# Ledger of designs, part 73: peptides against a protein of PDB entry 5YCA

Target 1, 132 residues: chain A of PDB entry 5YCA
Amino acid sequence: RSLPAERNPLYKDDTLDHTPLIPKCRAQVIEFPDGPATFVRLKCTNPESKVPHFLMRMAKDSSISATSMFRSAFPKATQEEEDLEMRWIRDNLNPIEDKRVAGLWVPPADALALAKDYSMTPFINALLEASS

## One batch from the design tools (peptide; made by RFdiffusion4, then SolubleMPNN)

Design b2_p16_3_s1 (from b2_p16_3, 8 letters changed)
Fold by OpenDDE base, seed 4:
Structure b2_p16_3_s1 (fold): chain B 132 residues (1-132), chain A 16 residues (1-16)
Amino acid sequence: as target 1 above (132 residues)
Amino acid sequence: SELLEEFAASGSELLF
């Protein structure tokens, strides 16, 4: 597959220690029609553009929003590029359907596979290890 | 997706 050419400079080094990012995560309880659910969020700001994105985890089963990962990693991606990547994820990984939330969500192992592709492994490890 | 962006930023429900 072909990923967008320009990547968020925040993710220039995929080998950094993730542990300092853990306390930067925040848990949030959100009310849905069928009851409350807890999410964990990590704010990621592009150091050049100063545009923030939030990486998202469902606390209960540790599903990660692949859509949020893609949008954070590739700030200049077109909608067509995003659609192509989301189709690739559906065809090659194990996404989870949740009617309560938008975007494409994947289990932890798939999230880490994507993180390697997007050069954002420390951020996804921190998000997965944060308390809820 | 405006809904996802709003959810990520504010925690608003996406079924509405």
Scores: peptide ipSAE 0.041, ipTM 0.695, DockQ to the pose 0.261
Fold by OpenDDE base, seed 5:
Structure b2_p16_3_s1 (fold): chain B 132 residues (1-132), chain A 16 residues (1-16)
Amino acid sequence: as target 1 above (132 residues)
Amino acid sequence: SELLEEFAASGSELLF
């Protein structure tokens, strides 16, 4: 596959220590028709443009929003480029079906595979380790 | 997904 050429400069170094990011995560309880569910979110701000994006995890099964990852990593990507990547994820990884939430969600192992591709490993590790 | 972006930005629910 071909990923967008321009990446968020926040993710220029995939080898950073993730532990300082853990306390920056925030838990949020959302009420759904079948009961409450907790999400963990991490605010990621592009240091040049100052535009923030939120990475998201379902607390219960640790599913990560691949859509949020892609949008944060590639701020200038077109909708067509996003659609192509989401199709690749469906064809090659193991996305989770949850009719309650929008976007494409993947299990932790798949999220870490994507994080390597997008140079976001410290941020996804922090999101996965944060309390809920 | 427009709903995902709004959820991330405002904290509103992510329901379809």
Scores: peptide ipSAE 0.042, ipTM 0.700, DockQ to the pose 0.265
Fold by OpenDDE base, seed 3:
Structure b2_p16_3_s1 (fold): chain B 132 residues (1-132), chain A 16 residues (1-16)
Amino acid sequence: as target 1 above (132 residues)
Amino acid sequence: SELLEEFAASGSELLF
């Protein structure tokens, strides 16, 4: 597959220590028709554009939003490029079906695989280790 | 997805 050419400069170094990012994560309870659910969010700000994106984890099963990862990693990607990557994820990984939330969500192992591809490993490690 | 962006940024509910 082909990923967008320009990547968020926040993710220059995939080898950085993730531990300082853990306390920056925040839990949030959202009310749904079938009851409340907790999400964990990590704010990721592009150091050049100053535009923030939030990485998202479902607290219950640790599912990660692949859509949020992609949009943070590739801020100048087209909708076509995003659709192409999401199709690849559907065909090659193990996305989770949840009618309550938009985007494509994947289990922790798949999230870490994507993190390696997107150079986001420290951020996904922190998101997965944060308390809820 | 406009709904996902709104959910992530503001905490708005994401319902279908």
Scores: peptide ipSAE 0.042, ipTM 0.698, DockQ to the pose 0.281; fails the geometry check
Fold by OpenDDE base, seed 2:
Structure b2_p16_3_s1 (fold): chain B 132 residues (1-132), chain A 16 residues (1-16)
Amino acid sequence: as target 1 above (132 residues)
Amino acid sequence: SELLEEFAASGSELLF
């Protein structure tokens, strides 16, 4: 598959220690029609553009928003590039359907696979390890 | 989508 050419410089080094990022995560309770659910968010700011994106995890099953990962990793991606990647995820990984939330969500193992591809492993590790 | 961004940024309920 073809990923966008330009990547968020925040993710220039995929080998960094993730532990300092853990306390930067924040839990958030969201009220849904069927009851509350907790999400964990990690604010990721592009050091060049200063534009932040929030990486998202469902606390209960640790599903990660692949859409948020992609948009954070590739700030100049076209809609076509995003669509192609989301289709690839559907065809090759194990996305989870949740009618309560938008975007494509994937289980932890898939999120880490994507993180490797997007060079954002420390951030996903931190998001997964954060308390909720 | 705007909906996902709104959800992530504000914590607003994001229903399909």
Scores: peptide ipSAE 0.041, ipTM 0.696, DockQ to the pose 0.281

Design b2_p16_3_s2 (from b2_p16_3, 5 letters changed)
Fold by OpenDDE base, seed 1:
Structure b2_p16_3_s2 (fold): chain B 132 residues (1-132), chain A 16 residues (1-16)
Amino acid sequence: as target 1 above (132 residues)
Amino acid sequence: SELEQEFADSGSALLY
């Protein structure tokens, strides 16, 4: 597959220590029709554009929003490029369908695989280790 | 939709 050419400069180094990012994560309880669910969010601000995106984890099963990862990593990606990547994820990884939330969500191992591809490993490690 | 995208991007919206 091919990923968008321009990547968020926030993710220029995939080898950084993730531990300083852990306390930057925040838990959020969201009320759904069938009850509350807790998410963990990490605010990721593009240092050039100053536009933030929030990386998202479901606290209960540690599923990560692949859509949020992609949009944060590739701020100039087209909808067509996103659709292509999401189809690739569906075909090659193990996405989880949750009708309560938007986007495509994947288990931790898949999230880390994507993180490597998107150069986001420290951020996903922090998101996964943060308490809820 | 915009709400779907907002949730996917930042968790600022809900979809259900």
Scores: peptide ipSAE 0.084, ipTM 0.735, DockQ to the pose 0.350
Fold by OpenDDE base, seed 2:
Structure b2_p16_3_s2 (fold): chain B 132 residues (1-132), chain A 16 residues (1-16)
Amino acid sequence: as target 1 above (132 residues)
Amino acid sequence: SELEQEFADSGSALLY
């Protein structure tokens, strides 16, 4: 598959130690019609544009928003490029459907596979390891 | 939608 050409410079080094990022994560309780659910968020700021994106994890089952990953990694991607990647994920990984939330969510192993592709491994490791 | 995009980007919006 083809990924967007320009990547967020925040992710220039996929080999960094993830542990300093763990305390940067924040738990967030969201009230849904059927009850509360906890998410874990990690603020990722593009060092050039200063625009933040939040990586998202469902605390309970550790599902990660692939959409949030993609949008953070590829800030100049077109909607078509995103759609193509999301279709690839549906066809090749194991996305989870949750009608309460937007985006395409994947289990931890799939998230780490995507993280490798997007050069986001430290950030996803931290997000997965953070407490809720 | 804008609401959908906002949640996907930051988790600041909800889709009910």
Scores: peptide ipSAE 0.081, ipTM 0.731, DockQ to the pose 0.359
Fold by OpenDDE base, seed 5:
Structure b2_p16_3_s2 (fold): chain B 132 residues (1-132), chain A 16 residues (1-16)
Amino acid sequence: as target 1 above (132 residues)
Amino acid sequence: SELEQEFADSGSALLY
């Protein structure tokens, strides 16, 4: 597959220590028809454009929003490029079906695989380790 | 979709 050419400069170094990012995560309880569920969010701001995106984790099963990862990593991506990547994820990884929430969600191992591709491993590690 | 964008960007849009 081909990923977008330009990446968020926030993710220029995939080897940074993730631990300082852990306390930046925030838990949020959301009420659904079948009961409450907790999400963990991490605000990621592009240092050049100053545009923020939130990375998202479901606390219970640690599934991560691949959609949020892609949009944060590739700020100039077209909808077509996003659609192609999401189709690739469906075909090659193990996305989780949850009709309660928007976007494409993947289990932790898949999220870390994507994080390596998108050069955002420290951020996904922090998101996975944060308390809920 | 717009709904997916809102959720991915801010976590504010849900499908229920």
Scores: peptide ipSAE 0.090, ipTM 0.740, DockQ to the pose 0.332; fails the geometry check
Fold by OpenDDE base, seed 4:
Structure b2_p16_3_s2 (fold): chain B 132 residues (1-132), chain A 16 residues (1-16)
Amino acid sequence: as target 1 above (132 residues)
Amino acid sequence: SELEQEFADSGSALLY
């Protein structure tokens, strides 16, 4: 597969220590028709454009939003580029279907594989280790 | 939809 050419400069170094990011995560309880569910969010701001995105984790099973990862990593990607990547994820990883939420969600191991591809490993490690 | 994309981006919206 081919990923978008321009990446968020926030993710220039994939080898940084993730632990300082852990306390920056925040838990959020969201009310759904079938009851409440807790999510963990990490705000990621592009240092050049100043546009923020939130990386998202389901607290209960640690599923991560691959869609949020992609949109944060590739701020100038087209919808077509996103669609191609999401299809690749469906074909090659183990996405989880949840009718309550938008986007494509993946288990922790898959999220870390994507994080390596997108150069955002510290951020995903922090998101996974944060308390809910 | 805009609501769907907003949730995918930031979790600030809901789908139901």
Scores: peptide ipSAE 0.079, ipTM 0.731, DockQ to the pose 0.372

Design b2_p16_3_s3 (from b2_p16_3, 5 letters changed)
Fold by OpenDDE base, seed 5:
Structure b2_p16_3_s3 (fold): chain B 132 residues (1-132), chain A 16 residues (1-16)
Amino acid sequence: as target 1 above (132 residues)
Amino acid sequence: SELLKEFEESGSGLLF
């Protein structure tokens, strides 16, 4: 597949130690019509644009928002590029569409596969290890 | 990494 050409410079080094990022994660309880759910979020700020994006994990099953990953990794991506990647994820990984939230969510193993593709492994490792 | 300093507590919403 073809990923967008420009990647968030925050992810220039996929070999970073993830442990300093763990305490940067925050748990948040969100009320939904069918009850509360806890999410873990990691604020990722593009060092050039200063625009933040939040990487998101469902605490219960550790599903990670692939949409949040993509948008953080590729700040100049078009909607069409995002749609193409999401279709690729649907066809090649094991995504879940949660009716309560937007975007495409993937299990931890898939998230780590995407993280490798997007050069954001330390951030996803931290997000997965953070407490909820 | 210097970039780690950019991480802070979140105050915005989720993807709904």
Scores: peptide ipSAE 0.035, ipTM 0.651, DockQ to the pose 0.090
Fold by OpenDDE base, seed 4:
Structure b2_p16_3_s3 (fold): chain B 132 residues (1-132), chain A 16 residues (1-16)
Amino acid sequence: as target 1 above (132 residues)
Amino acid sequence: SELLKEFEESGSGLLF
């Protein structure tokens, strides 16, 4: 598959130690019609544009928003590019359907596979290890 | 809220 040409310079090095990012994560309880659920968020700011994006994890089963990853990694991507990647994820990985939240969510192993593709492994490792 | 807006814009918005 083809990914967008321009990547967030925050993710220039996929080999960085992730542990300093763990305390940067924050847990948040969100009230849904069927009850509360906890999410873990990691704020990721593009060092050039200064535009932030939040990487998102469902605390209970550690599902990660692939959509949040894509939008953070490729902030100048078109909607068509995003749609193509999300279709690829549906066809090749194991996305989870959750009627309460938007975006495409994937289990931890799939998130780490995407993280390697997007050069953001340290950030996803930190998000997965953070407490809730 | 700004928190919910950021949640939505990040691609994990609420569906209600």
Scores: peptide ipSAE 0.113, ipTM 0.766, DockQ to the pose 0.871
Fold by OpenDDE base, seed 2:
Structure b2_p16_3_s3 (fold): chain B 132 residues (1-132), chain A 16 residues (1-16)
Amino acid sequence: as target 1 above (132 residues)
Amino acid sequence: SELLKEFEESGSGLLF
C-alpha cells in the first residue's frame, strides 16, 4: 500500500521512550445509548502547524482509533488516501465494529502494527498503558 | 462539548 508522502514531524523518531507520554493521557467517560463508556485520549500536536489531534483508545477493550492515528500521522493526506488506508486495514487487520463510534477501530496488536507503519509507536504504547 | 468536538474531529466521533 501507499501511505501519504508527508508525515507529521511529531513522529520523526519511532524509538523514543513512551513513558513520559503516559501521564499526558486523559480518561473521558462518554454516555452512549446503551450506557457509559470510558475512552483514553492523547493530545498530539503537530509541532510545525500547531494543529492537534487526539489519539483515542476505548478503555475496556483497548481498541484504538486507526482513523485518529492516520489523521494525526498524515495531516496533508487526501480523503482518497485515507479511504485507501482504511480499506487496507479492513482487509488486512482485525478492526472491530462498534456502531457507537465513528472511524475504524483496531485491537492493540493491530494498533501497534499501524504505529510502526506511521512511526507512532511511543504514542500508541503510552495510550495503551495509560490508566482509565 | 468541546471535548466531544475534538473527539469527532480526530475521526473517532460519536454516531449517536
Scores: peptide ipSAE 0.114, ipTM 0.764, DockQ to the pose 0.863
Fold by OpenDDE base, seed 3:
Structure b2_p16_3_s3 (fold): chain B 132 residues (1-132), chain A 16 residues (1-16)
Amino acid sequence: as target 1 above (132 residues)
Amino acid sequence: SELLKEFEESGSGLLF
């Protein structure tokens, strides 16, 4: 597959310690028609453009939004590039379908695989380890 | 560590 050429400079170093990021995560309860659900989010601000994106985890099963990861990692990606990557994820990983939420969500192991590809490992580790 | 200051609470940013 072909990932976008320009990556968010926030993720220039994949070897950073994730521990300081854990307390930056926040839990939020959202009311849905079938009941409440808790999400954990991490605000990731592009240090160059100052545009923020939120990485998202479902608290109950630790599923991570691959869509949120992609959009944060590749701020100048086209819709076509995103669609291509989401198709790759569907074909090669184990995404889940949830009618309540938008985007493509994957289990923790798959999220960490994507994190390696996107150079986001510290941020995904922190998101997964944060309390809800 | 300077990049860590970029992380804060602001809005929801939820995908739904």
Scores: peptide ipSAE 0.033, ipTM 0.654, DockQ to the pose 0.093

Design b2_p16_3_s4 (from b2_p16_3, 8 letters changed)
Fold by OpenDDE base, seed 4:
Structure b2_p16_3_s4 (fold): chain B 132 residues (1-132), chain A 16 residues (1-16)
Amino acid sequence: as target 1 above (132 residues)
Amino acid sequence: SELLQEFAESGSEILL
């Protein structure tokens, strides 16, 4: 597969220590028709454009939103580029179906694989280790 | 689609 050419400069260094990011995460309880569910969020701001995106984790099973990862990593990507990547994820990883929330969600191991591809490993490690 | 970002920012429920 081919990923978009321009990446968010926030993710210029995939080898940074993730631990300082853990306290930046925030837990949030959201009400759904079948009951409450807790999410963990990490605000990621593009240092050039100043546009923020939130990375998202389901607290209970640690599923991560791959869609949010992609949109944060590739802020100038077209919808077509996103669709191609999401199809690749469906074909090659292990996405989880959850009709309550939008986007494509993946288990922790898959999220870390994507994080390596998108150069955002510290951010996903922090999101996974944060308390809920 | 901007649905996911709206969900992430607002914390509101967005059903597919």
Scores: peptide ipSAE 0.047, ipTM 0.710, DockQ to the pose 0.269
Fold by OpenDDE base, seed 5:
Structure b2_p16_3_s4 (fold): chain B 132 residues (1-132), chain A 16 residues (1-16)
Amino acid sequence: as target 1 above (132 residues)
Amino acid sequence: SELLQEFAESGSEILL
């Protein structure tokens, strides 16, 4: 597959220590028709454009929003490029189905695989380790 | 698909 050419400069170095990011995460309980569910969110701001995106995890099973990862990593991507990547994820990884929330969600191992591709490993590690 | 970012920013639930 081909990923978008320009990447968020926030993710220049995939080897940075993730631990300082853990306390920046925030948990949120959201009420759904079938009961409450907790999400963990991490605000990621592009240091050049100053545009923020939120990375998201479901606390219960640690599923990560692949859609949020892609949008944060590739701020200039077209909808067509996003659609192509989401189709690749469906074909090659193990996305989950949850009708309560939008976007494509993947288990932790798949999220970390995507994080390597998008150069955002420290951020996904922090999101996975944060308390809920 | 734009709904995801709105959900993330506002914290408001968005159902599929």
Scores: peptide ipSAE 0.047, ipTM 0.711, DockQ to the pose 0.268
Fold by OpenDDE base, seed 3:
Structure b2_p16_3_s4 (fold): chain B 132 residues (1-132), chain A 16 residues (1-16)
Amino acid sequence: as target 1 above (132 residues)
Amino acid sequence: SELLQEFAESGSEILL
């Protein structure tokens, strides 16, 4: 598949130690019609544009928002490019259906596969290891 | 769609 050409410079080095990022994650409880659910969030700021995006994990099953990963990694991507990647994920990985939340969510193993593709491995490792 | 970013930033409930 073809990913957008320009990537967030925050992710220029995929080999960095992830441990300093763990304490930067934050848990948040959200109320839904069927009850509360806890999410873990990591704020990722583009060092050039200073625009932040939040990476998201569901605490219960460690599902990660693939949509948030893509939008953080490729800040200048078009909606068409995003739709193409989300279709690829649906066809090749194991996305999870949850009508309560927007975006496409994937299990931890799939999130790490995407992290390698997007050069986000330290950030996804930290998000997965953080407390909820 | 801007719904996911709104959810992530504000913590507001966003239903599909």
Scores: peptide ipSAE 0.047, ipTM 0.710, DockQ to the pose 0.268
Fold by OpenDDE base, seed 2:
Structure b2_p16_3_s4 (fold): chain B 132 residues (1-132), chain A 16 residues (1-16)
Amino acid sequence: as target 1 above (132 residues)
Amino acid sequence: SELLQEFAESGSEILL
């Protein structure tokens, strides 16, 4: 598959230590019809454009929003590029259907696979390790 | 969907 050409400079190095990012994560309880659910969020700001994106984890099952990952990693991606990637994820990974939340969510292993592709492994590691 | 980012930022309610 083809990923967008321009990547968020925040993710210039995929091999950095993730531990400094852990305390930057924040837990948030959100009410749903079936009851409360906790999410963990990590604010990721493009150092050039200064546009933030929040990476998100469902605390209970550690599902990660692949959509947010993509949008953060590729801020100049076209809608077509996003659609293609989301279809690729559906076809090749193990996304979780959750009618409560928008976007495509994937389990931790898939999130880490995407993180390698998007060069954002430290951020996903931190998000997964953060307390809820 | 722009709703995802809004949800992420605000922690608002259900996104269908």
Scores: peptide ipSAE 0.047, ipTM 0.709, DockQ to the pose 0.279

Design b2_p16_4_s1 (from b2_p16_4, 7 letters changed)
Fold by OpenDDE base, seed 1:
Structure b2_p16_4_s1 (fold): chain B 132 residues (1-132), chain A 16 residues (1-16)
Amino acid sequence: as target 1 above (132 residues)
Amino acid sequence: SEDEEFAEWFAKNYAK
């Protein structure tokens, strides 16, 4: 597969210690028609554009939003590039399409595989280790 | 607040 050429400068170093990011994660309840659900989120700001973005983990099953990861990692990606990556995820990983929340969600192991590809391992490790 | 930021961001981008 072909990932977008330009990556968010926030993810320039995949080898950074993730532990300082853990306390930056926050648990938050979102209300849905069929009841509340808790998410663990991590605010990630692109240091170049100063545009914030959130990474998300569902507290219940620890699945991570692959869509949010991609959009954070590749801020200049086209819709076509995103569609191609989401297709790749469907074909190669174990994504979940939630009834209440949009995008593709992947289990922890798949999230870490994507994190390696997107150079955002510290952020996903922190998100997975944070309490809910 | 950051909670409000997330709620708005979520509603805009990921709510069905």
Scores: peptide ipSAE 0.783, ipTM 0.964, DockQ to the pose 0.903
Fold by OpenDDE base, seed 3:
Structure b2_p16_4_s1 (fold): chain B 132 residues (1-132), chain A 16 residues (1-16)
Amino acid sequence: as target 1 above (132 residues)
Amino acid sequence: SEDEEFAEWFAKNYAK
């Protein structure tokens, strides 16, 4: 597969210590028509554009939003590039589509595989270790 | 607040 050429400079170094990011994660309840659900979130800001973005984990089953990871890592990606990557995830990993929340969600092991590809390992490790 | 920021961001981008 071909990932977008330009990556968010926030993720320039995949080897950084993740532990300082853990206390920056927050648990938050979102209300849905069929009841509440808890998410663990991490705010990520592109240091060049100053545009904020959030990474998300479902507290119940630890699924991570692959869609949010991709959009954070590749802020200038086209819709075609996103569609191509989401198809690759469907064909090679174990994603789920939630009835309440948009995008593809993947289990922790798959999230870490994507994190390596996107150079986001410290951020995903922190998100997975944070309390809910 | 950051909680309000997330709720608005979530509703705009990921709510069905």
Scores: peptide ipSAE 0.783, ipTM 0.964, DockQ to the pose 0.845
Fold by OpenDDE base, seed 4:
Structure b2_p16_4_s1 (fold): chain B 132 residues (1-132), chain A 16 residues (1-16)
Amino acid sequence: as target 1 above (132 residues)
Amino acid sequence: SEDEEFAEWFAKNYAK
């Protein structure tokens, strides 16, 4: 498949040690009409644009937002490019669509597969290893 | 705070 040409320079090196990123992760409760849910989040700032973005893991089942990964990795992607990638994820991985939260969410193994494709492995490893 | 920042960001981008 084809991914957007420009990638967030934050993810220029997929081989970095993820350990220093673990303490940067935070658990946070979000209130929903049907009750609270805990997310583990990691703030990621594009060093070029200085625009912040968050990566997210659901504490309950460790699902990670593939949509947030894509948008963080490819800040200049078009809606069409995102739609195509999300379709690919639906066809090739095991995403879930949450009733309360938008976007596609994928299990840890799928998240790591995407992380490799997006050059985000250290960040996803840290997000998965962080406590909730 | 970063918690408030996330909550706002989440509400704008991922809340249904």
Scores: peptide ipSAE 0.783, ipTM 0.964, DockQ to the pose 0.879
Fold by OpenDDE base, seed 5:
Structure b2_p16_4_s1 (fold): chain B 132 residues (1-132), chain A 16 residues (1-16)
Amino acid sequence: as target 1 above (132 residues)
Amino acid sequence: SEDEEFAEWFAKNYAK
């Protein structure tokens, strides 16, 4: 697969300590037609553009939005590049598509695999360790 | 608030 050339400078160092990010995570309830659901979220601001983005985990099964990871890591990615990566995820990992929430969601182990590829390991570790 | 930011962001980008 071919990942986009430009990456969010927030993720320049995959070896940083993740623990300072844990208290930055927050649990939040979102109301849906079929009832409420809790997400654990982490605000990630691109230091270059100053544009905020969120990473998110479903509290119920700890699945993480791969789509949100990709879009955060590659802010200038084309739709074609995203589609290519999502197809790769479908073919190589264990994603789920939720009825209520868009994008692909992956279990923790898959999220960490993607995090390595996207240089987001500290952020995903923090998101996984945060309480819901 | 950050909660409001997330809710708006979520509704815009990920709600079906």
Scores: peptide ipSAE 0.784, ipTM 0.964, DockQ to the pose 0.879

